# Peptides against a protein of PDB entry 3B8E, part 25

Target 1, 230 residues: chain A of PDB entry 3B8E
Amino acid sequence: PFLIFIIANIPLPLGTVTILCIDLGTDMVPAISLAYEQAESDIMKRQPRNPKTDKLVNEQLISMAYGQIGMIQALGGFFTYFVILAENGFLPIHLLGLRVNWDDRWINDVEDSYGQQWTYEQRKIVEFTCHTPFFVTIVVVQWADLVICKTRRNSVFQQGMKNKILIFGLFEETALAAFLSYCPGMGVALRMYPLKPTWWFCAFPYSLLIFVYDEVRKLIIRRRPGGWVE

## One batch from the design tools (peptide; aimed at target 1 I165)

Design b2_p16_4_s2 (made by RFdiffusion4, then SolubleMPNN; from b2_p16_4, 15 letters changed)
Fold by OpenDDE base, seed 1:
Structure b2_p16_4_s2 (fold): chain B 230 residues (1-230), chain A 16 residues (1-16)
Amino acid sequence: as target 1 above (230 residues)
Amino acid sequence: VDELLEKALKKIEELL
């Protein structure tokens, strides 16, 4: 999000506070929950890695985490961001280069794509209105990310959802997201304004896409062990 | 789901 904010010079799609809420709030319990996941049925049949040659984090894992899943996650967030701004009169093309004028407190006549003038306060309300749905979008995508991280090779359907701590983590991150989104005062404290319940569903296609993508990836790994997809 | 995915992949492989 922040890289696109700089490169495209668009209004800030996700605030620093919301990023911290993700990294320190919603992701911790889910990540810890993976320590309690049952081993894959074939884990003891796999050869141990060579500690001298095999890195724990390889280029394939980085490519998968940041280049594939992380990209889909970012696309989901940006989709939500662009939809919200478009609903408020700012089409994606109009957002390009708008940041400088958007962030200027003294400019109170920034025009949207339809010629409507927006005061600084109105623009900041719209910006902060984007932060919460973007955050929620990330949380909804993280449901898929957490579930796919249960296994490296086996389908999630083969592994099942027996980890009660993981299930608790999914509820915790969702409850925290709801709390941050709807609790009175969060707009002032965290610049997170309440979102329409419909915005929770904007991420579902991307969450499903990640899930399907990983299931397909794992299926390919099962069919072609030692392939470039592993 | 695995069977459906396998069938889908097999169809894609037959098309590629």
Scores: peptide ipSAE 0.008, ipTM 0.390, DockQ to the pose 0.015
OpenDDE base, seeds 2, 3, 4, 5: peptide ipSAE 0.007, 0.000, 0.000, 0.000; ipTM 0.378, 0.275, 0.262, 0.184

Design b2_p16_4_s3 (made by RFdiffusion4, then SolubleMPNN; from b2_p16_4, 15 letters changed)
Fold by OpenDDE base, seed 2:
Structure b2_p16_4_s3 (fold): chain B 230 residues (1-230), chain A 16 residues (1-16)
Amino acid sequence: as target 1 above (230 residues)
Amino acid sequence: VEELLERALERIRALE
């Protein structure tokens, strides 16, 4: 997100505080929870593999899969960002190169895509309105990410939701997202303005996409053991 | 929500 902010010179989609909340709050507990996930039913039944060749392939495939999931997650956040700005009159194309004027306190006549002029204060309201939904979008997409990370091969429907620590992690990150989104003073303290409840659903298509992607991947792995999709 | 945002912005301005 920050790289796109620099390259495209768009208004800041995600604040530094929200990034810290993701890294320290929403990612840490879930990541720890994955370490306590129950072993796959079929992992211990696998025949010994060549540790040199199969480890390299597995590490590459895992890196690629998580890289793809990370891209989908980022796309979900940016989708929410662009939707909010578009609803406020700023189309995605118009945002390109707008940051310099956007952040200038002395410019109070920044035009949107429809010719409406925005004061600095109005622009900052819209910007900070984007921070919370972006964060929440990441959390909702992470639900799918956490669920799919339970297993490497088995479907979620086969493995089930037996890890109490993982379940706790899902509730913890959701509770944190709700707290940061709706607790009084968060707009002032963290520049995370209150979120309309409808924005929680904006991420669901991307969460579903990640889920379907991984289930299809795992299905292919089960049907073709040792394939390139592992 | 808009009223809450405006109130938050006013508080931010007061802190600057």
Scores: peptide ipSAE 0.006, ipTM 0.384, DockQ to the pose 0.022
OpenDDE base, seeds 1, 3, 4, 5: peptide ipSAE 0.000, 0.000, 0.005, 0.000; ipTM 0.324, 0.286, 0.358, 0.370

Design b2_p16_4_s4 (made by RFdiffusion4, then SolubleMPNN; from b2_p16_4, 15 letters changed)
Fold by OpenDDE base, seed 3:
Structure b2_p16_4_s4 (fold): chain B 230 residues (1-230), chain A 16 residues (1-16)
Amino acid sequence: as target 1 above (230 residues)
Amino acid sequence: VEELIKRALEKIKALS
């Protein structure tokens, strides 16, 4: 989020505290829960790892986690951001380079895509209105990400949802997201304004996309063991 | 308190 904020000079899409809530709040329990996941049904059919050649975390896993799934997650967040700003009169193309004027408290006549003038206070309200749904979008996408990370090869349908700690992690991150989105005072404390319940559904297509993508990938791995898609 | 929170957030933002 910050990279795009700096490079494109757009209004801030996600607040710093919100990022901390993701890193420390929503990601920790789910990540730990994966340590308690049941072994894949085919684990004993695999050759033992060669400690001299095989890494616990390989470049393929890093590429998949940060390059592919992470990119889809970011796109989901930015999609939500652009939709909110567009609904408030700021089309995506108009946001490019707007940050300098957007953040200037002495400019009270910043025009949107339709010629409406926005005061500094009004602009900040819209900016903070984006933070919460961006965060919630990330959480909803993380549901799919956590579920697909249960296995490397087996389908989630084959592995099942037997890890109670993982299920608890999903509820924990969702409860935290709801708390941050709807608790009174979060707008002042965290610059996270209340979220319309409809915005929770905005991320669902992206969660589905990640889920389908990974299931297809795993299907290919099962059909072509040792392929480049592992 | 609000101003203190704001300052803290700005500091965290600067470190990120």
Scores: peptide ipSAE 0.006, ipTM 0.287, DockQ to the pose 0.031
OpenDDE base, seeds 1, 2, 4, 5: peptide ipSAE 0.000, 0.000, 0.000, 0.000; ipTM 0.271, 0.251, 0.261, 0.333

Design b2_p16_5 (made by RFdiffusion4)
Pose (drawn by RFdiffusion4):
Structure b2_p16_5 (pose): chain A 230 residues (1-230), chain P 16 residues (1-16)
Amino acid sequence: as target 1 above (230 residues)
Amino acid sequence: FFVIFFFIFAFIVLFF
């Protein structure tokens, strides 16, 4: 959101105060819950881990996330940001450009008249909007995320999805999102109500991508002992 | 209020 905000100088898809809603807020309970996750095999049948090699935060870890599921999770939120506008004057292939505030009216685009009070608006189909969606979009995929980061070998099937806390940590998250996107007014600090009708589901198309993916490879992992590149 | 209930409920879930 901040990165592409510079390369193609488009409107800020995600705010800073908006980021402190994934960390010390929404993703919180989900990860804590990840811990209550149980065994995945008879571990008391394997030499002790050699602290010289198999680190905790491996770098393959980074690959399988910081550059793989952080991306297909990236596109999903970096998509809803578009169709959050298209239904207001989004430039499908346009827009790529600054958007002053002291401008107050004077300019708009794709057949419109945006500015002053609609500048609080020219930055409201984004502020109290686009951001907040690019938010729910996050959580949206954090589901398939939270359900895939529940094993590094077994399918959600071979390991029943019964982490009581986590399952009942999911609503415990999703709810915080909505109870926060329709907060009777805590929209001053955060953003405004994203149209329940669609503004949510739009990110859900991608979550199904995440899932099946890591779900597949795990098979490639199992169907292949010392699985090749994966 | 829903956020406060949500936090309370989160703490309850974590305790059990």

Design b2_p16_5_s1 (made by RFdiffusion4, then SolubleMPNN; from b2_p16_5, 14 letters changed)
Fold by OpenDDE base, seed 1:
Structure b2_p16_5_s1 (fold): chain B 230 residues (1-230), chain A 16 residues (1-16)
Amino acid sequence: as target 1 above (230 residues)
Amino acid sequence: SEVQELLERIKKLLEE
């Protein structure tokens, strides 16, 4: 998200505090859960045929899979961001290069795509209105990510939700998202304004996309062991 | 309130 912000020079889609909440709040418990997760018996018990080459291939494939999932997460977040800004009069094409004027406190007549002028305060409100839905989108997408990361080959339905720590992590992320989204003062404190409950559902297509992607990937791996998709 | 205070502190640290 931050890279696209820099490259496209658009208004900041996700605040630093929100990023920190994602990194520390949403990733820590999952990481712990993975450490205690009973590894897929076929992968963990299977010694690499060649420890040097098979480790490298496995790390590369895992990195690629996580990179792809991360890209889908980013797309989901940015979709939500662009929808919110578009609903407020800022079309995606108009946001390109707008950052400099957007962040300037002395410019109170920034025009949207429809010629409406926005004060600095109004712009910041709409910017911060994007932060919460973006965060929620990431959390919802991470539900899928956490579930799919449990296995490399087996379907999610085969392994089930046996890890109580993972379930607790999902609950914690959701509770944190709800807290940050609806607790009074979070807009001022964290630049996370309350969002409509309907925005929680905007992430679901992307969560589903990740599930489908992973199931397809796993299906390919099951049918073609040792393929490039592993 | 305590969580909010903590979050505000984090915010302040990140803005510095």
Scores: peptide ipSAE 0.012, ipTM 0.308, DockQ to the pose 0.090
OpenDDE base, seeds 2, 3, 4, 5: peptide ipSAE 0.000, 0.000, 0.000, 0.011; ipTM 0.220, 0.221, 0.248, 0.300; seed 2 fails the geometry check

Design b2_p16_5_s2 (made by RFdiffusion4, then SolubleMPNN; from b2_p16_5, 14 letters changed)
Fold by OpenDDE base, seed 2:
Structure b2_p16_5_s2 (fold): chain B 230 residues (1-230), chain A 16 residues (1-16)
Amino acid sequence: as target 1 above (230 residues)
Amino acid sequence: DKVQELLKRIKELLEK
């Protein structure tokens, strides 16, 4: 997200404090929960033929899968960001290169895509309005990520939700998202303005996409062990 | 392999 901000010179989609909240609040507990996930019975029973090679391959595969999921998460966040800005008159194309003028407090006549002029204060309100939905989008997408990452080969439907720590992680990140979104003062303290309830659903297509993607991936792995998907 | 390399590059870019 930050790289796209720099490269495209768009208004900041996600504040530094919000990033820290993701890293420390929403990522840590899920990551810990995954460490306590019950080992997939199919993985535990198979000794690797070559421990070095098979471990390396598995680590690469996991890294790829997490990388892909991370990209989908980022895309979900940016989608939410662009939708909010578009609803406020700023089309995605118009945002390109706008950062310099956007962040200049002395420019109070930044035009949107429809010729409406925006003061610095108005622009910052819209910017900070994007932070919370972006964060919530990441959390909602992480629900799918957390659920799918507990297994390598088995479907989520086969493995089920047996890990209490995983379930706790899901509730914790959701509770944190709700707290940051609706607690008074978060706009001032964290630059996270209150979230409209409708924005919680904006991430659902991406969560579903991740879920379907992973289930298809796992299905292919089960049918063709050692295939190109690995 | 190409997808892996691309993902690796993207990861490296994101970590920077």
Scores: peptide ipSAE 0.000, ipTM 0.218, DockQ to the pose 0.020
OpenDDE base, seeds 1, 3, 4, 5: peptide ipSAE 0.000, 0.000, 0.000, 0.000; ipTM 0.208, 0.211, 0.198, 0.291; seed 1 fails the geometry check

Design b2_p16_5_s3 (made by RFdiffusion4, then SolubleMPNN; from b2_p16_5, 14 letters changed)
Fold by OpenDDE base, seed 1:
Structure b2_p16_5_s3 (fold): chain B 230 residues (1-230), chain A 16 residues (1-16)
Amino acid sequence: as target 1 above (230 residues)
Amino acid sequence: SAVKELLERIEKLLKE
């Protein structure tokens, strides 16, 4: 998110507080849950044929998979961000290079794509309105990520949701997202304004995309053991 | 308040 923010000079889509809430709040319990997840029996029982090469290949593949998932998560967040700003009159093309004027407190006549003037306060409200949906988008996408992280080769449908800690993590993330989205004062405290319930569904296509991507990946791995996708 | 100020400073630095 920050890289695109810097490169495109767009208004900040995700605040620092929100990022900290994601990294420290939402990711902690899931990470712990994965530590308690019973490793897929096939992963633990199969000694690497060559411990050095097979470990490196596995680490690279995992890194690539997580990198790809992370990119999809970011795309989902940015999509939600652009949709919200577009609904408020700021088309994506108009946001390019707007950051300097957007963040200037003394400029109270920043025009949107339709010629409407926005005060600094109004701009900050719409910016902070994006933070909560972005966060929620990440949480919803993380649901899929947590589910897919359970297994390397097996379908999620085969492994099931046996890890109670993972399930608890999903509820914790959801509860935290709901708390940050709807608790009074969060807009002032965390720059996370209340979210319309409909925005929770904006992330679902991306969550589904990650799920489908991982299932396809796993299907390829199952059909071509030892392939480059493994 | 102090945390908010710190976060605002961090955000400012990241914008710069």
Scores: peptide ipSAE 0.005, ipTM 0.256, DockQ to the pose 0.030
OpenDDE base, seeds 2, 3, 4, 5: peptide ipSAE 0.000, 0.000, 0.000, 0.005; ipTM 0.223, 0.219, 0.224, 0.267; seeds 2, 4 fail the geometry check

Design b2_p16_5_s4 (made by RFdiffusion4, then SolubleMPNN; from b2_p16_5, 14 letters changed)
Fold by OpenDDE base, seed 5:
Structure b2_p16_5_s4 (fold): chain B 230 residues (1-230), chain A 16 residues (1-16)
Amino acid sequence: as target 1 above (230 residues)
Amino acid sequence: SEVEELRKRIERLLEE
C-alpha cells in the first residue's frame, strides 16, 4: 500500500500507525500458529529429501506464496479505498497525482471528478474515513490467510479447525479491528473514523479468492509432488 | 460545523 501511494501519488490510503498494527498484531499470530501446526496426513508419503537444499527451496516457495497473498490483500484494501472515494466524488483516475494538492492545507478548492470543491478539512475527513475500511478489509482477507496457513498441502476441509492458536489469532485480529474501528477517540488518535458494519462484507470476495487460490495451489502440490508451486 | 456535517454525510454513504 505504501509503495503504491508513493508511485501513484494518490491520497494516503492507510496510516503508518495502522500499518504497524497490521504488522505487529495480525502477522505475528500466523507465525506462532505454524509452530503448533498439526501433522499433515501426507507427511509420511514424502520422498527422502536433501535436508539442506530442499529446505531452502521450500522456504523460498512458501515466501513467494505469502507474497502473492499479500498482493491480493493489498488489492482488496485498495478496492475498498477507491469505492469510498468514488462515492464521495473522486474517481480513481482523478486521484492519480492529486496527493500534492490534497495534502496542502492552503488549497481549499480541490475539485473532485464532478467539479465540487473540497476544503482541506473536508478532504482529510474523507481520507481518514478510508483508513478504517482499508484496515478492516485487510483483516477480513487475513482470516482466509490464517486458515490456509494451518497446512501446507492438505485442504482446510481435510485438516479442520483444531488448532486453538489459529482460532485465537482470528479472534485477536478481529477484536483489534473492532477496537480500532469503533472505540471512541480513534479518529483523533489514529485518524481512523468509525466504519459501518456493512463494509466488513465488502472484503469477502477477496477472502474467498485467497481461499480458492490456496486450495488450487495445494491441489496441484498433491497431484505433482516436488513441483515449483510448493 | 461544516466538518461535522460532512462526517455525517460520509457515514451515511458508508451505510449504503
Scores: peptide ipSAE 0.018, ipTM 0.524, DockQ to the pose 0.024
OpenDDE base, seeds 1, 2, 3, 4: peptide ipSAE 0.000, 0.017, 0.000, 0.015; ipTM 0.198, 0.514, 0.203, 0.451; seed 1 fails the geometry check

Design b2_p16_6 (made by RFdiffusion4)
Pose (drawn by RFdiffusion4):
Structure b2_p16_6 (pose): chain A 230 residues (1-230), chain P 16 residues (1-16)
Amino acid sequence: as target 1 above (230 residues)
Amino acid sequence: VIIVVLIVVVVIIVVI
């Protein structure tokens, strides 16, 4: 959101105060719950881990996330940001440009008249909007995320999805999102109500991508002992 | 108990 905000100088898809809603806020309970997760095999049947090699935060870890599911999770939120606008004057292939505030009216685009009070709006189909969706879009995929980061070898099937806390940590997250996107007014600090009708589901298309993917490879992992590149 | 605690934490977060 901040990165592409510079390369193609488009409107800020995600705010800073808006980021401190994934960490010390929404993703919180989910990860804590990840811990309550149980065994995945008879571990008391393997030499002790050599602390010289198999680190905690391996780098393969980074690959399988920071550059793989952080992306297909990236596109999903970096999509909803578009169609959050298209239904207001989004430039499908346009827009790529600054948007002053002292401008106050004077300019707009794709057949419109944006600015002043609609500048609070020229930055509202984004502020109290686009951001907030790029937010729920996040959590949206954090589901398939939270349900894939529940094993590194077994399918959600071969390991029943019964982490009581986590399952009941999901609503415990999703709800925070909505109870926060439709906060009777806590929209001052955060953003405004994203149209329940669609503004939510739009990110859901991608979550199904995440899931099946890591779900597949795990088979490639199992169907192949010392699985190749994966 | 843990779930209740976490719900309480969520409620606190919502309040903040």

Design b2_p16_6_s1 (made by RFdiffusion4, then SolubleMPNN; from b2_p16_6, 13 letters changed)
Fold by OpenDDE base, seed 5:
Structure b2_p16_6_s1 (fold): chain B 230 residues (1-230), chain A 16 residues (1-16)
Amino acid sequence: as target 1 above (230 residues)
Amino acid sequence: DLIEELLKLVKELLRK
């Protein structure tokens, strides 16, 4: 997200505090919960892997899959960001190169895509209004990411949702997201303004996309054992 | 990656 912010020179889509809340608040408990996941039912049926060749290929494929999932997460966040700014009069094409004028407190006549002028205070309210839904979008996408990480090869439908610690992690990250989004004073303390409840649903297509992508990947692995997708 | 981006952002804020 920050790389796109620098390259495109757009208004800041996600604040530093919100990023810290993701890394330290929402990701830790879910990650620990995976250590308590039950072994896949077919793990004992797998042939011994060649430790020299299969380890390197598998590590590269896992790294690539995580990289792709991270890109889908970023796309989901940016989608929400662009929708909110468009609803406030700033079309995506107009945001390109706007950061310099956007962040200048002495410029109070920044025009939107429709010729409306925005004061510095008004612009910062809109920017901070984007931070919370971007954060919530990441949390909603993380639900799918955590669920797909339960297994390497088996479908989630075969593995089930028996890990109580993982379920607790999903509730914890959601409760934290709700607290940061709706608790009074978070706008001043964290620059996170409250969300309309409808913004929680903006991430659902991307969460579904991640889930479908991983289930298809796992299906291919099951049908073609020893392929380049494993 | 997110920690690296945070570190970059902190460095950028410290440069201003």
Scores: peptide ipSAE 0.007, ipTM 0.402, DockQ to the pose 0.036
OpenDDE base, seeds 1, 2, 3, 4: peptide ipSAE 0.000, 0.000, 0.007, 0.000; ipTM 0.296, 0.314, 0.338, 0.313; seed 2 fails the geometry check

Design b2_p16_6_s2 (made by RFdiffusion4, then SolubleMPNN; from b2_p16_6, 13 letters changed)
Fold by OpenDDE base, seed 5:
Formats: structure tokens, sequence, C-alpha cells
Structure b2_p16_6_s2 (fold): chain B 230 residues (1-230), chain A 16 residues (1-16)
């Protein structure tokens, strides 16, 4: 997200505070939960592997898969960002190169896509209104990401939701997201203005996409043991 | 306070 912000010179989609909340608040407990996950039922069905070459290949493929999931998460966040700005009169094409004028306190006549002029204060309110739903979108997508990480090969439908610590992690990150989104004073303290409840659902297609992607990947692995998809 | 300092630092870096 930060790289796209720099390259496209768009208004800041995700603030530093929100990034810190993701890195420190939402990812720690879920990551620890994986240490307590039960072993896969089909672990003994794996074919003998070369311990040197096959391990390296598998680690690279896993790293690539996580990278792809991260890209889908970012796309979900940017989707909500662009929709909110478009709803407020700023179409995506108009945002390109707008950052310099957007962040200038002395320019109070920045025009939207419909010719309406926005003061600096109004623009910053809209920007900070985007930070919260971007964060919430990441959390919602992380639900799917955390669930799919329970197993390497088995489907979620086969493994089930037996890890209580993982479930606790899902509730913790959701509660944190709700607190940051709706608690009074968060706009002043964290520059995260309240989010309309309807925006929580905007991320669901991307969460579903990640889930489907991983289930298909795992299905291919199960049908073709020792393939390049592992 | 530390979060605010970090925010200001990032904003300053982005202005350069």
Amino acid sequence: as target 1 above (230 residues)
Amino acid sequence: DEIEKLRKLVEELLRK
C-alpha cells in the first residue's frame, strides 16, 4: 500500500497508526495460535522427499503463496479506499498526482471530479475516514488468511475449527478493529474516524477470494502429490 | 506520544 501511495502520488490510504495496529495488534495472537494447531491427518501419506532440495523448493513456494495473499489483501484495502473517495466525489483517475495539492494546508480549493471545492480540513476528514475502513478491510481479509494457515495440505472443512487460541485471535483482532473504529476520541487520538457498519462487508469478496484460492491450491496438492504447487 | 512522533516523522519524510 505504501509503495502505491508513493508511485501514484495519491492521498494517503493507510496511516502510520493503522499500520502499527496491524503489525502489533492484529497479527501477534493469531501467529502464536499456529503453534498450537493440531497435526494434519494426512501427514503420514506424504511421499519421501529429498531433505535438501525439496525443502528449499517448498519454502520458496510457501513464501510465494503468502506474497500472493498479501497482494490480495492490499487490493481489498485499495478497493474500499477508492469506493469511499468516489462516494465523496473523488474518482480514482482524479486521485492520481493529487497528493501534493491534497496535503497543502494553504490550498483550500482542491476540486473533486465534479467541480466541488474542498478545504484542507474537509479533505483531511475524508482521508482519515478512509484509514479506518482500509484497516477494517485488512482485518476481515485476515480472517480468511488465518483460517487457511491452519493447515498446509488439508482443507479447512477437513481440519475444522478445533484451535480455541486461533478463535480467540479472530475475536481479539475483530474487537480491536471495532474499538478503533467506533470508540469516541479515536478520530483525534489515532486519526481514525468512525466507519459506517456497511463498510465491513466490502471486504468479504476478497476474503472469499483468498479462501477459494487456498482451497483450490490445497486441492491440487492433494491430487498431485510432489507437484510444484506445494 | 510516540505514535504521534512517528506519524510526524513519516509525514516529514513524505514531504521531502
Scores: peptide ipSAE 0.011, ipTM 0.329, DockQ to the pose 0.033
OpenDDE base, seeds 1, 2, 3, 4: peptide ipSAE 0.000, 0.000, 0.000, 0.005; ipTM 0.205, 0.295, 0.288, 0.307; seed 1 fails the geometry check

Design b2_p16_6_s3 (made by RFdiffusion4, then SolubleMPNN; from b2_p16_6, 13 letters changed)
Fold by OpenDDE base, seed 5:
Structure b2_p16_6_s3 (fold): chain B 230 residues (1-230), chain A 16 residues (1-16)
Amino acid sequence: as target 1 above (230 residues)
Amino acid sequence: DLIEELRKLVKKLLEE
């Protein structure tokens, strides 16, 4: 998100405080919960791996998979961002290079894609209105990320949802997201304005995409052991 | 220069 912000010179899609809330608030408990996940049912049926060759290949493949998932997550956030700005009159093409004028408090006549002029205060309201849905989108996508991380080879349907600590983590991050989104004063304190409930569903296609992607990957690994996708 | 070239590329992709 930050790289695209610099390269495209668009209005800030996600605030620094919001990023810290993701890194420290929503990711910590879920990550710890994975330490308590039950071993995969087929772990003892796997052939011994060559520690010199197979480890390096697996680390590269895991790194690539996390990179791909991270890209899908970022796309989900940016999709929500662009939809909100488009609904407020700012089409994606018009946002390119707009940041300099957008952030200047002395410019009160920034035009949208339809020729409507926006004051600095109005622009900041719509910007901060984007931060909360972007954050919520990340949390909703993280549900899928956490669930797929339960297993390396088995389907989630084979593993099941028996880890109570993981379930608690999902509720905790969701409750935190709801608190940051709807608690009075969050607009002033964190620059996170309340979002319409409909925006919670905007990320669902991307969560589904991540889930399907990982299940297909795991299916290929199960059918072709020792393949390049393992 | 690289950032500006990337910006131009992004703009082109969004216009298509």
Scores: peptide ipSAE 0.008, ipTM 0.385, DockQ to the pose 0.014
OpenDDE base, seeds 1, 2, 3, 4: peptide ipSAE 0.013, 0.000, 0.000, 0.000; ipTM 0.362, 0.232, 0.230, 0.275; seeds 1, 2 fail the geometry check

Design b2_p16_6_s4 (made by RFdiffusion4, then SolubleMPNN; from b2_p16_6, 13 letters changed)
Fold by OpenDDE base, seed 3:
Structure b2_p16_6_s4 (fold): chain B 230 residues (1-230), chain A 16 residues (1-16)
Amino acid sequence: as target 1 above (230 residues)
Amino acid sequence: DVIEELRELVKKLLEE
């Protein structure tokens, strides 16, 4: 998010403090929970790996898969950001290069895509309104990511949801998201204004997309063992 | 140069 903020010169989509809350707050417990996941039912059916060749291939494939999931997460957050700004009159194309004028407190006549002028205070309200939904979108997408990471090959439906620590992790990150979204003073402390409940649902299509993508990938792996997708 | 290329890519993505 911060990289795109710099490259595209758009209004800040997510604050630094909120990024830290994602990295340290929402990701740690779920990541630890994966260490306690039950072994896949087919683990004993896997042929012994070649220690010379299979490590490199597996690391590359894992990095690529997680890289793709990370990109989908980022896209989900930015989608939510652009939708909010568009609803407030700022189309995505108009945001390019706007940061300089957006962050200038002395410019009180920044025009939106429809020619409406926005004061500095109004712009900052809209900016901070984007932070919370962006954060929540990441959390909702992380639900799917955590669930799909339970297994490498088996479907989530085959493996089941037996890991209580994983379930706890899902609740913990959700509770943190709710706290940051609705606790009084978060607008001042974290630049996260209260979230309209409808914005929680904006991330669901992306969570579903990740889930479907991974299930399809796993299905391909099951049907073609030793393929390039594995 | 790399930043400009990335900016153009972002612009293209936003135009779609």
Scores: peptide ipSAE 0.005, ipTM 0.300, DockQ to the pose 0.016
OpenDDE base, seeds 1, 2, 4, 5: peptide ipSAE 0.000, 0.000, 0.000, 0.000; ipTM 0.205, 0.287, 0.268, 0.284; seed 4 fails the geometry check

Design b2_p16_7 (made by RFdiffusion4)
Pose (drawn by RFdiffusion4):
Structure b2_p16_7 (pose): chain A 230 residues (1-230), chain P 16 residues (1-16)
Amino acid sequence: as target 1 above (230 residues)
Amino acid sequence: VDEFLTHLREFLEEVV
């Protein structure tokens, strides 16, 4: 959100105060719950882990996330940001450009008249909007995320999805999102109500991508002992 | 860390 904000100087898809809503807020309970997760095999049947090699935060870990599911989770939120505007004057292939504030009216685009009070708005279909969606879009995928980061070998099937806390940590997250996106007014610090009708589901198309993917490879992992590149 | 994770799981099981 901040990176592409510079390369193509488009409108800021995600705010800073908006980021401190994934960490010390929403993803919180989910990850804590990840811990209550149980065994995945008879571990008391393997030599002790050599602390010289198999680190905790491996780098393959980074690959399988920081550059793989952080991306298809990237596109999903970096999509809703678009159609959060298209239904207001989004430039499908346009927009790519600054958007002053002292401008106050004077300019707009794609057949419109944006600015002052609609500058609070020219930065409202984004501020109290686009951001907040690019938010719920995050959590949206954090589901398939939270349900995939529940094993590194077994399918959600071969390991019943019964992590009581986590299952009941999901609504415990999703709810925070909405109870926060429709907060009777806590929109001052955060953003404004994203139209329940669609503004939510739009990110859900991608979550299904995440899931099946890591769900597949795990087979490639199992159907292949010392699985190749994966 | 492995010991801490085991204790955390035991604590959460007690809570549940």

